Peptides against a protein of PDB entry 6IDX. Designs and how they scored, part 7

Target 1, 380 residues: chain A of PDB entry 6IDX
Amino acid sequence: KELAKLSADVTFATEFINMDGIIVLTRLVESGTKLLSHYSEMLAFTLTAFLELMDHGIVSWDMVSITFIKQIAGYVSQPMVDVSILQRSLAILESMVLNSQSLYQKIAEEITVGQLISHLQVSNQEIQTYAIALINALFLKAPEDKRQDMANAFAQKHLRSIILNHVIRGNRPIKTEMAHQLYVLQVLTFNLLEERMMTKMDPNDQAQRDIIFELRRIAFDAESDPSNAPGSGTEKRKAMYTKDYKMLGFTNHINPAMDFTQTPPGMLALDNMLYLAKVHQDTYIRIVLENSSREDKHECPFGRSAIELTKMLCEILQVGELPNEGRNDYHPMFFTHDRAFEELFGICIQLLNKTWKEMRATAEDFNKVMQVVREQITRA

## One batch from the design tools (peptide; made by RFdiffusion4, then SolubleMPNN)

Design b1_p8_4_s1 (from b1_p8_4, 5 letters changed)
Fold by OpenDDE base, seed 2:
Structure b1_p8_4_s1 (fold): chain B 380 residues (1-380), chain A 8 residues (1-8)
Amino acid sequence: as target 1 above (380 residues)
Amino acid sequence: SLSKLRVK
């Protein structure tokens, strides 16, 4: 107990480490010996002293044995562990994952995300915070191949539902530390969009061009069954499609695929447009047709607007950036929906269309409208 | 906050 208090002092820590004191603490954990009176209390103080000593950055985390890692992982994975031991064990595992790729590999073999999710279903916000922090650390340090799998597991309704119901909608105010971990989880989740954001459309890819054609079909031919094979007149059709792509508000009316060669937002903008057209078809058709019927130069170019809005949302959400220390701004909406980014796009494109009308904007006002919309989104 | 964006 006294050692745990003194270990926070850097002078004491330096002298204690120089006497191999930290090695003695690790051996106490490794032994697993429950024969001592007040074992749980002694272990909690041992783990506290270990954390405080390691936080000085004097000793490398790679000094720990595989037996030590297995004992700490055991305290997190086993049911009915003392709360004080569990909390310190979560913090130790987080620090191990963050400081050593070798320790990450060993920990990722011993602990599942499912076991960590169980620690979110408690009333103790400190345990919840350390559980999310360890999830975030594992996600951040995962190799790219495993990161997508973890993300798909996190994108599963279960983690988000538990965070929403037990953390965000809990009977307690969210502390700064928890708000930071929710921010980190949000940033790491949106970084999965980076690949699509940086993917250029290939203007020669027929499958990608067929998506653009489907956007045209949904907007203008909504009653026509796709079974009407395009009959013989190739040239008259190209001229007809150029008009339709102009009405859709693409910059390149001849080849709209060229509008998706800019990265960011690349193919992510096309994904958002297709989601809107399929999931919110009435909203999509309304936005397109309201602007396609205008001959007054006040038409809002949907295609261009959707691309630049997708780019703006990526900038606001910091897609592709690492989480920053000291940021605590998380959005509860992203825990309510599986496709929260696409739903946000669908809300923001309606806001953009409304703002364009209210400003009586023309194509020359485009950047000014986007600036106003950015301010509206960031103040909301 | 983005959570307050309601389409009216």
Scores: peptide ipSAE 0.008, ipTM 0.521, DockQ to the pose 0.026; fails the geometry check
Fold by OpenDDE base, seed 1:
Formats: structure tokens, sequence, C-alpha cells
Structure b1_p8_4_s1 (fold): chain B 380 residues (1-380), chain A 8 residues (1-8)
């Protein structure tokens, strides 16, 4: 107990570490010897002292044995562990994952995300916080292949639902530490969009061109039987499509694929448009047709607007950036839906279209409209 | 909050 308290002092820590004191603490954990009176209390203080000593950065986390890692992982994965031991064990594992790629690999073999999700179903917010912190650490340090596996639809849906029901909708205020971990999880989740945001469209890829054609079809041919392809020659069809792509508000109405060659937002903008067109078809058709029927130069160019809005949302959500330690601004909305980014896009594109009308904007006002929309999104 | 972005 006194050691745990004194270990927070850097002078004491330095001297204790120089005396191989930290090695003694690790051996106490490694031994697993439950024969001592007050073992659980002793262990909780041992783990506290170990954390406080390691937090000074004097000793590398790589000094710990595989036996130590297995014992700590055991306290997290086993049922009916003392809450005080569990809390400190989660914190130790988080620190190990954050500070050592070698330790990450070992811990990722010993612990499942499913086991960590079980610790979110408790009434203790500190346990919930450290469980999310460890999930965040594992997600941050995962190699790209494993990060995709962690991002599997079932695990993410389950994690999201548990966080929503047991943390966010809990009958207690969210503490700053929990708010930070929810922010971190949000940032890491949106960073999965980075690949698509940085993927340029290939104008020669037929499958990608077919998506643009599908956007046209949904907007203009929704009631037309695909069998009524007008038998007019290939050139008249090309001229018709060029008109349709102009009405869709693409900058390059001859070859709309060129509008998606800029990164950011690259293909992510096309993904958002396709999601809107398929999931919110009535909203999509309304937005396109309201602007395509205008001859007064007050048309809101949907294609251009969707691309620039996607880019703006990526900037606001800091897609591709590391989480900042000083931030705790999480959005509960992102825990309510599986495709929260695309749903946010669908809300914001309607806001943009409304703002464009209210401002009586023309193509020259485009950047002003985008600035007003940015302010509206960031103040909401 | 982004949750209050209800397009009325």
Amino acid sequence: as target 1 above (380 residues)
Amino acid sequence: SLSKLRVK
C-alpha cells in the first residue's frame, strides 16, 4: 500500500527501480501464489505500484515476461476477478499495447474483443472506461489486416449497441475520461474511411463507371423499364447521358469519373452518393430533380456539392488523423447507426440543399454556401 | 450537437 503511494514519486521510483524493485513486483504477479492472507488487496497494490513505476518511462515495457502478460490477461479474461485487480489489469494491458508492438502481438493472442465487451456491461464506469481504452489501443496498434477483422460488421454492431445501451444511455453522467475514450473510438472508426477517401477513381474502370451510371438511372429512369432503351444510335445516347450528368451537377459532365480523381475525398464521395441513392432514394431523387428542373442559374449542383461535402465532413471528423489527448467531443449519433457517416452525409446534403435555396445561391456562391454549411454542422 | 441537425 505504501509502496503504491510512493511509486508515484519520481525520486522514489528511480531509486526503487535501481534496486530491481520492479522485477520483484513482476515476479509477485508471475508467481500467482494465492496462499497469502489478503492476496487480492496485496495484488491490487502491487499492480498499482507497477503502473506508477512504469509511467515514469524509466523502464521499457518490453522488460515484462510472457508469464506476466498471461497473468494480467487472465485477470481480464476470467470471471469473478476483484474489481480493483480488473481495473489495474486493463490499464496495464492498455499501456503495454500502446508502448510496445511486441507486447501488442502477445496480448492480441491472449484477449478477445468479446471479452472486453463483457466489461462494458457492468455498472462501474471506470471499468467501462478502461475496457474501451484497451479496445482503442488494440484497434490503434492493429496491423491493417487485423484492423479490418476488428472492424467486422458483427463486432462493431455489438460493441456499438453495448456502448449505446450501457454507457451513453446509462442513468449517470459521462465522466471526462469516458468521453475521451468514446471520442477516440469515434476517430478510429472514421479512420477506416481513409482508404476510400484517398482512393482515386480510375476513369477506365467499368465497374466504377457503372456506379455513376446507376446514379443517373435512379435519378432519371426510376419509372422507365430498362427495356425501353430508346433504339436511337450510340451517339444520341452519349449526348443524352452528357445532359443527365450536367443535371446531376457533375463538374465534368462529359466524363463524371474525372470528378472522383481528386483525393480527398476520392471514391468515398461516390460511396456516399450511392448510399443516398439506394437507402434514401426519395430524398436523392427530390434533391436531384428540384435542381435539374431549374433554368434560373439557382440550381444546386448535386455532384459537386456531394464531393465537397464529403471532403468537408472528412475534415470536420478528422479522417486519417490520430486522436488528440485533450479532446472528449464524441457524438452519440455515431453509436446509433451502423453507417453513421453516410447517414450524416444524407442529413448534411439536405442541409446544404436547403441553405443553397435560402441564400438564393448561384455557382459563384458555392464556396460561401459551403462555409455557411460548415458553420452550421460544427455548431450543431 | 450533430444529433440536432434535423432538417425541418
Scores: peptide ipSAE 0.010, ipTM 0.495, DockQ to the pose 0.025; fails the geometry check
Fold by OpenDDE base, seed 3:
Structure b1_p8_4_s1 (fold): chain B 380 residues (1-380), chain A 8 residues (1-8)
Amino acid sequence: as target 1 above (380 residues)
Amino acid sequence: SLSKLRVK
């Protein structure tokens, strides 16, 4: 207990480390010997002292043995561990993962995200915070293949549902540290969109062109079966499609696929449009038709607006950026829906369309509308 | 709060 308090002092820490004191603490954990009276209390203070000593950055995290890692992972993976031991064990594992790729590899073999999810179902916000922090650390340090697996685990309704119900909708105010970890998790989750954001449309890919054609069909021919989309249209059909693509607000009316060759937002914009058209069909049709029937130069170009809005949302959500230290601005809505980004797009495209009308904007005002919409989104 | 962006 006294050691744990004194270990926060850098002078004491330096002297204690120079006397191999940290090795003694690690061996105490490694031994796992429950023979001592008040073992749990002693272990909690040992782990506290170990953390405080390591936080000085005097000793490399790579000094720890595999036995030590297994013991700490055991305190996290085993049911019915003392809360004080669990909290410190989560913090130790987080620090290990963040500071050493070698330790990350070993820890990723000993623990699963599923085991960490169980620690979110508690009333203790500190445990919840360290559990999310460890999930975030594992996600951040994972190689691309394992990152996708963790992404799939997050995309699993379970983690989001648990965070929503036990953390965000908890009866306790969210502390700054928890808000930071929720922000980090949000950023790491949106970084999964980076691939699609940086994927260029191939204008020669027929399957991708068929998606654009489906957007046209849903907007103008909602009752028509897609199976009756007649193949290679005559010149009159090409002219008809050019008109339709103009009404959809694409910049390239002849070949709308060219509008998706710019990265960012690449194919992610097309994914958002298709999601809106399929999931929120009435909203999509309304937005398109309200602007397609205008002859007053106040038409909001849906296609262009959707692309630039997708890009703007990627910038606001920091897609492809590392989480920033000291930020705690998370959006609870991203924990409420499986397709939260596309739902956000659907809300924001309606806001954009409304703002365009209110401003009586023309195509020349496009950037001004986008600036106003950005301010509205960032203040919300 | 993006939750307040409910387009009325």
Scores: peptide ipSAE 0.008, ipTM 0.490, DockQ to the pose 0.025; fails the geometry check
Fold by OpenDDE base, seed 5:
Structure b1_p8_4_s1 (fold): chain B 380 residues (1-380), chain A 8 residues (1-8)
Amino acid sequence: as target 1 above (380 residues)
Amino acid sequence: SLSKLRVK
């Protein structure tokens, strides 16, 4: 207990470390000897002293043994561990993951996100905070392949559901520390969109062009019996498609694929459009047809609007930016849906279409409409 | 907050 207090002092820490004191603490953890009276209390103070000593940055985290890592991971994976030991063990693992890629690799083999999710189902908000902090650390330090696996995993749906039900909808006010960890998790989750945001469409890729054609099909052929495709020659078909792509509000009516070559938002805009068209088909068709039937220059160009809105949402959500330590603003909505970004896009594109009508906008007013929509989204 | 964009 006294050592744990003194370990916060840099002068004491330096002298204690120079006397190999930290090695003694690591060996106490490694021994796992439950034979001592008050072992749990002694261990909690040992872990506190170890963490405080390491926080001075005098000793590299790489000094820890695999046995030490396994013991700490064991305190996190075992269900009947003292709360005080669990809190400190989560904090130590977080620090290890953040400070060493080598330790990240070892820890990622010893613990699962599923084990950490179990610590979110408790009433202790401090444990919940440290569990999310460790999840965030693992997510931040994961290589791209593993990060995508963490993204696609059923664990994310479960994680979001557990956070929503046990943290956000909990009977307790969210502390600043928890709010920060929820913010970090939100930022890291949206950073998974960066690849698609930075992926240029290849105008020559037939599979990508078929997605644009599917958008056209959903908008205009949904009521047409597929049998009545008039055998009109290839030229009439091309002219028809150019008209349809104009009605969809693409900038390039001849080759809409060119509208997706700019990054950001690249292919992410096409993903949002396709999601809207498939999941919210009635909303998509309504937005397209309401604007495609207008000859009064007050048509809202859906394709252009969808691209620029996707870019705007990426900017608002800070896609590709690292979390800032001074921020604690998170959006509970993003924990309510698996495809929260695409659902947000679907809400915002309707808001854009409404705002366009209310402003009686023309194509010249496009940037003004987008500015008003940005203000509406950011004030909401 | 984006939570208010839920059209009431």
Scores: peptide ipSAE 0.007, ipTM 0.510, DockQ to the pose 0.027; fails the geometry check

Design b1_p8_4_s2 (from b1_p8_4, 6 letters changed)
Fold by OpenDDE base, seed 3:
Structure b1_p8_4_s2 (fold): chain B 380 residues (1-380), chain A 8 residues (1-8)
Amino acid sequence: as target 1 above (380 residues)
Amino acid sequence: DLSKLRVK
């Protein structure tokens, strides 16, 4: 207990470390010896002292043994562990993951995100915070292949549902530390969109062109069977599609695929448009037809608007950026839906269309409308 | 609060 308090002092820490004191603490954890009276209390103080000593940055985290890691991971994976031990063990694992790639690899073998989810189903916000912090650390340090697997685990309805129900909708105020971890988790989740955001459409890829054709079909031929292959379009049929692509509000009416060659937002804009068209078909059709039937130069170009809105949402959500320290601005909505980004797009594209109408905008006002929409989104 | 952006 005294050691745990004194370990916060850098002078004491330096002297204690020079005396191999930290090695003694690690060996105590490694032994797993439950024979001592008040073992849990002693262990909690040992882990506190260890963490405080390591926080001085005097000793590399790589000094810890695999046995030590397994013991700490064991305290996290075993549900009957004392709350004080669990909290410190989560904090130690977080620090290990953040400070050492070698330790990350070992910890990622010993602990699953599923085990960490169990620590979110508690009334203790500090445990919940450290559990999310460890998840975030694992996500940050994961290689790209494992990051996608973790992403899929975050895409699991379960983790989002647990965070929503036990953290966000909890009967307690969200502390700053928890809000920061939720922000970090949100940023890391949206960074998975970066690949699609930076993927250029290939105008020569027929499969990608068929998606644009499907957008046209859904908007104008909603009752037509998709099995009607775009048969050998006569010159008249090509001219007809050019008109349809103009009504869809693409910038390039001849080859709309060219509008998706700009990165950002690349293919992510097409993904959003297709999601809207398939999941919110009535909303999509309404937006397209309301603007396609206008002859007053107040048409909102859906295709252009969808692309620029996707780009703007990526900028607002900082897609591809690392989480910043001290930020705690998270959006609860992103925990309510599996396709939260696409749902946000669907809400914001309706807002854009409304704002366009209210402003009586023309194509020349496009950037001004986008600025107003940005302000509306960022204040919401 | 993006929930307020629900266009009624």
Scores: peptide ipSAE 0.009, ipTM 0.574, DockQ to the pose 0.023; fails the geometry check
Fold by OpenDDE base, seed 4:
Structure b1_p8_4_s2 (fold): chain B 380 residues (1-380), chain A 8 residues (1-8)
Amino acid sequence: as target 1 above (380 residues)
Amino acid sequence: DLSKLRVK
């Protein structure tokens, strides 16, 4: 207990470390000896002292044994652990993951995100915060392959639903620390979009061109069986498609694929458009047809608008940027839906279309409309 | 609050 208090002092910490004091603390944890009177209290103070000593940055985290890691992971994975031990164990694991890639690998073998989700189902917001912090650390330090798996696990309705129901919709105000961890989780989740955002469309890729053709089909030929699209349309069909791509509001209505060669937002814009067209077909068709029937030069160019809106949303959500330590702004909506980004796009494209109509905008007003829409999104 | 963006 006294050691745990003194360990916060750098002078004491330096001297204690020079006396191999950290090694003694690690061995106490490694022993797992539950036979001591007041073991839980002793362990809680031991873990506190260990954290405070390690926070001075004098000793490398790589000094810890695999046995130590297994003991700490054991305190997190066991259902009946003292809250004080659990909290410190989560913090230790977080620090290990953040400070050492070798420790990350070992920890990722000993614990699962599913086990950490169980610690979100508690009333203690501090435990919830440390659990999310450890999840975020694991996500941040995961190699790309495992990061996608974790993202898929986070995309699992379960983590989002648990956060929504037990954290966000809790009867308690969200503290700054929790708000930060929710922000971090949100940023890390959006960073998965970076690959698609930076992927240029290949205008020669037939499969990608077929997606653009599918957008046309859904808008104008919704009752037509896709099987009967004969390949090389006659020049008359090419001219027809060029008209359709103009009505869809592509900048390059001759070759719409060229509109997706700019990164950002690259292929992510096409993904959003396709999602809207498939999941919200009536909304998509309405937006396209309302503008395709206009002869007054007040048509909202859907294709161009969708691309620039996708780019704008990426900028607003800071896609590809690392989480900032000073930021606490998270959006509860992103915990309500599995495809929250695409749903946000679907909401914002309707807002854009409405704003365009209200402003009586022309193609020359495009940038002004986008600025108004940006302000509307950022104030919401 | 993105919930307010619901175009009524």
Scores: peptide ipSAE 0.009, ipTM 0.583, DockQ to the pose 0.024; fails the geometry check
Fold by OpenDDE base, seed 2:
Structure b1_p8_4_s2 (fold): chain B 380 residues (1-380), chain A 8 residues (1-8)
Amino acid sequence: as target 1 above (380 residues)
Amino acid sequence: DLSKLRVK
């Protein structure tokens, strides 16, 4: 108990470490000896002293034994552990994962995200915070091949539902530390969009071109009986499609695939457009047809707007950036829906279309409209 | 608060 208090002092820590004191603490944990009176209290103070000593950065985390890791992971995975031991064990595992890739590999074999989710279903916010912090650390340090699997496990309706119901909608105010961990989790989740954001469309890929054709079909042919076989020659068809792609508001009316060769937002913009067209078909058709019937130069170019809005949303959400230690701003909306980014796009494209009309904008005003929309999104 | 962006 006294050691745990003194370990916060750097002078004491330096002298204690020089006396191999930290090795003695690790051996106490490794032994697992429950024979001592007040074992739980002694262990809690031992873990506190260990953490405080390691926080000075004098000793490398790589000096920790596999037996020590297994004991600490055991305190997190076993039911009915004392809250004080559980808190320190979660914090120690987080620090191990963050400071050593070798320790990450060992911990990822001993603990599952499912075990950590159980620690979110409690009334203790400190336990919840450390559990999310460890999930975030595991997600951040995961190899690229495993990161998507963790994200899919994270994208499981379960973890978001648990965070929403037990953390965000809890009967207590969210502390700064929890708000930071929710921010980190949000950033790490949006970074999964980076691959699609940086993927250039191949204008020669027929499957990708068929998606653009499907956007045209949904907008203009959805009510047309499929019995109107487009009968006449290949050239009239090309001229017809060029007109349709102009009405859709693509910059390149001849080859709309060229509009998706810029990264960011690359293919992510096409994914958003297709989601809107399939999931919110009435909204998509309305936006396209309202602007396709205009001849007054006040047409809102949907295709160009969707691309630039996707790029803007990626910039606002900092897609591809590492979490910042000074940030605590998370959006509860992203915990309410599985496809929250695409739903946000669907809301923001309607806002853009409305703002364009209200401003009586032309194509020359495009950047000015986008700036107004950015301000509206960032103030919300 | 992006929840306020609900276009009515």
Scores: peptide ipSAE 0.009, ipTM 0.589, DockQ to the pose 0.024; fails the geometry check
Fold by OpenDDE base, seed 1:
Structure b1_p8_4_s2 (fold): chain B 380 residues (1-380), chain A 8 residues (1-8)
Amino acid sequence: as target 1 above (380 residues)
Amino acid sequence: DLSKLRVK
């Protein structure tokens, strides 16, 4: 107990570390000797002292043994652990993951996100906070190939549901520390969009061209009886498609694929457009047809608007940026849906379309409309 | 509050 208090002092910590004191503490954890009187209390103070000592940054986290890691992971995975031990064990694992890639690998073998989700189902917000913090650490330090898998995993869908129901919709005010961890989780989730945001469309990729064609089909052929595809010549079809791509509001009416070669937002804009067209088809068709039928120069160019809106949303959400300390701004909406970014896009594109009409905008007003929409989004 | 962005 006294050691745990003194370990917060840098002078004491330095001297204690010089005496191999941390090694003694690690061995106490490694021994797992439940035979000691007041073992749980002793262990809680040992873990406190260990954390406080390690927080000075004098000793590398890589000094810990695999046995130590397994013991700490054991305290997190076991159902009947003292809350004080659990809290400190979560914090230790977080710090290990954050400070050492080698420790991350070992911890990722011992701990599952599913086990951490169980600690979110408790009434203790501190335990919930440390559990999310460890999840965030694991997510942050995961290899790129595993990040997407981790995000798509049933565990992450379940995680969002549990966070929503047990944390966000809880009867208790969200503390700053929890709000920060929710912010971090949100940022890390949106950073998965970075790859698509930075992916240029290849205009020669037939699969990507087929998506653009599908956008046209959904907008213009969904109401047309498939029987009336007139066998009229290839040139009339090309001219027809150019007209359709103009009505869709692409900048390049001849080759809309060129509009997706700029990064950001690259292919992410096409993903959003396709999501809107497939999941919110009525909304998509309404937006496209309402603007395609206008002859008054007040048409809102959907394609251009969707691209620039996607870029704007990436900027607002800071896609590709690491989470900052002291930020606590999370959006509960992002925990309500697995495709929250695409849903946000679907809301914001309707807002953009509405704002365009209200402003009686023309193509020359495009940047002004986007500025107003940005202000509306950032105030919400 | 992005919930206010729901275009009615």
Scores: peptide ipSAE 0.008, ipTM 0.574, DockQ to the pose 0.024; fails the geometry check

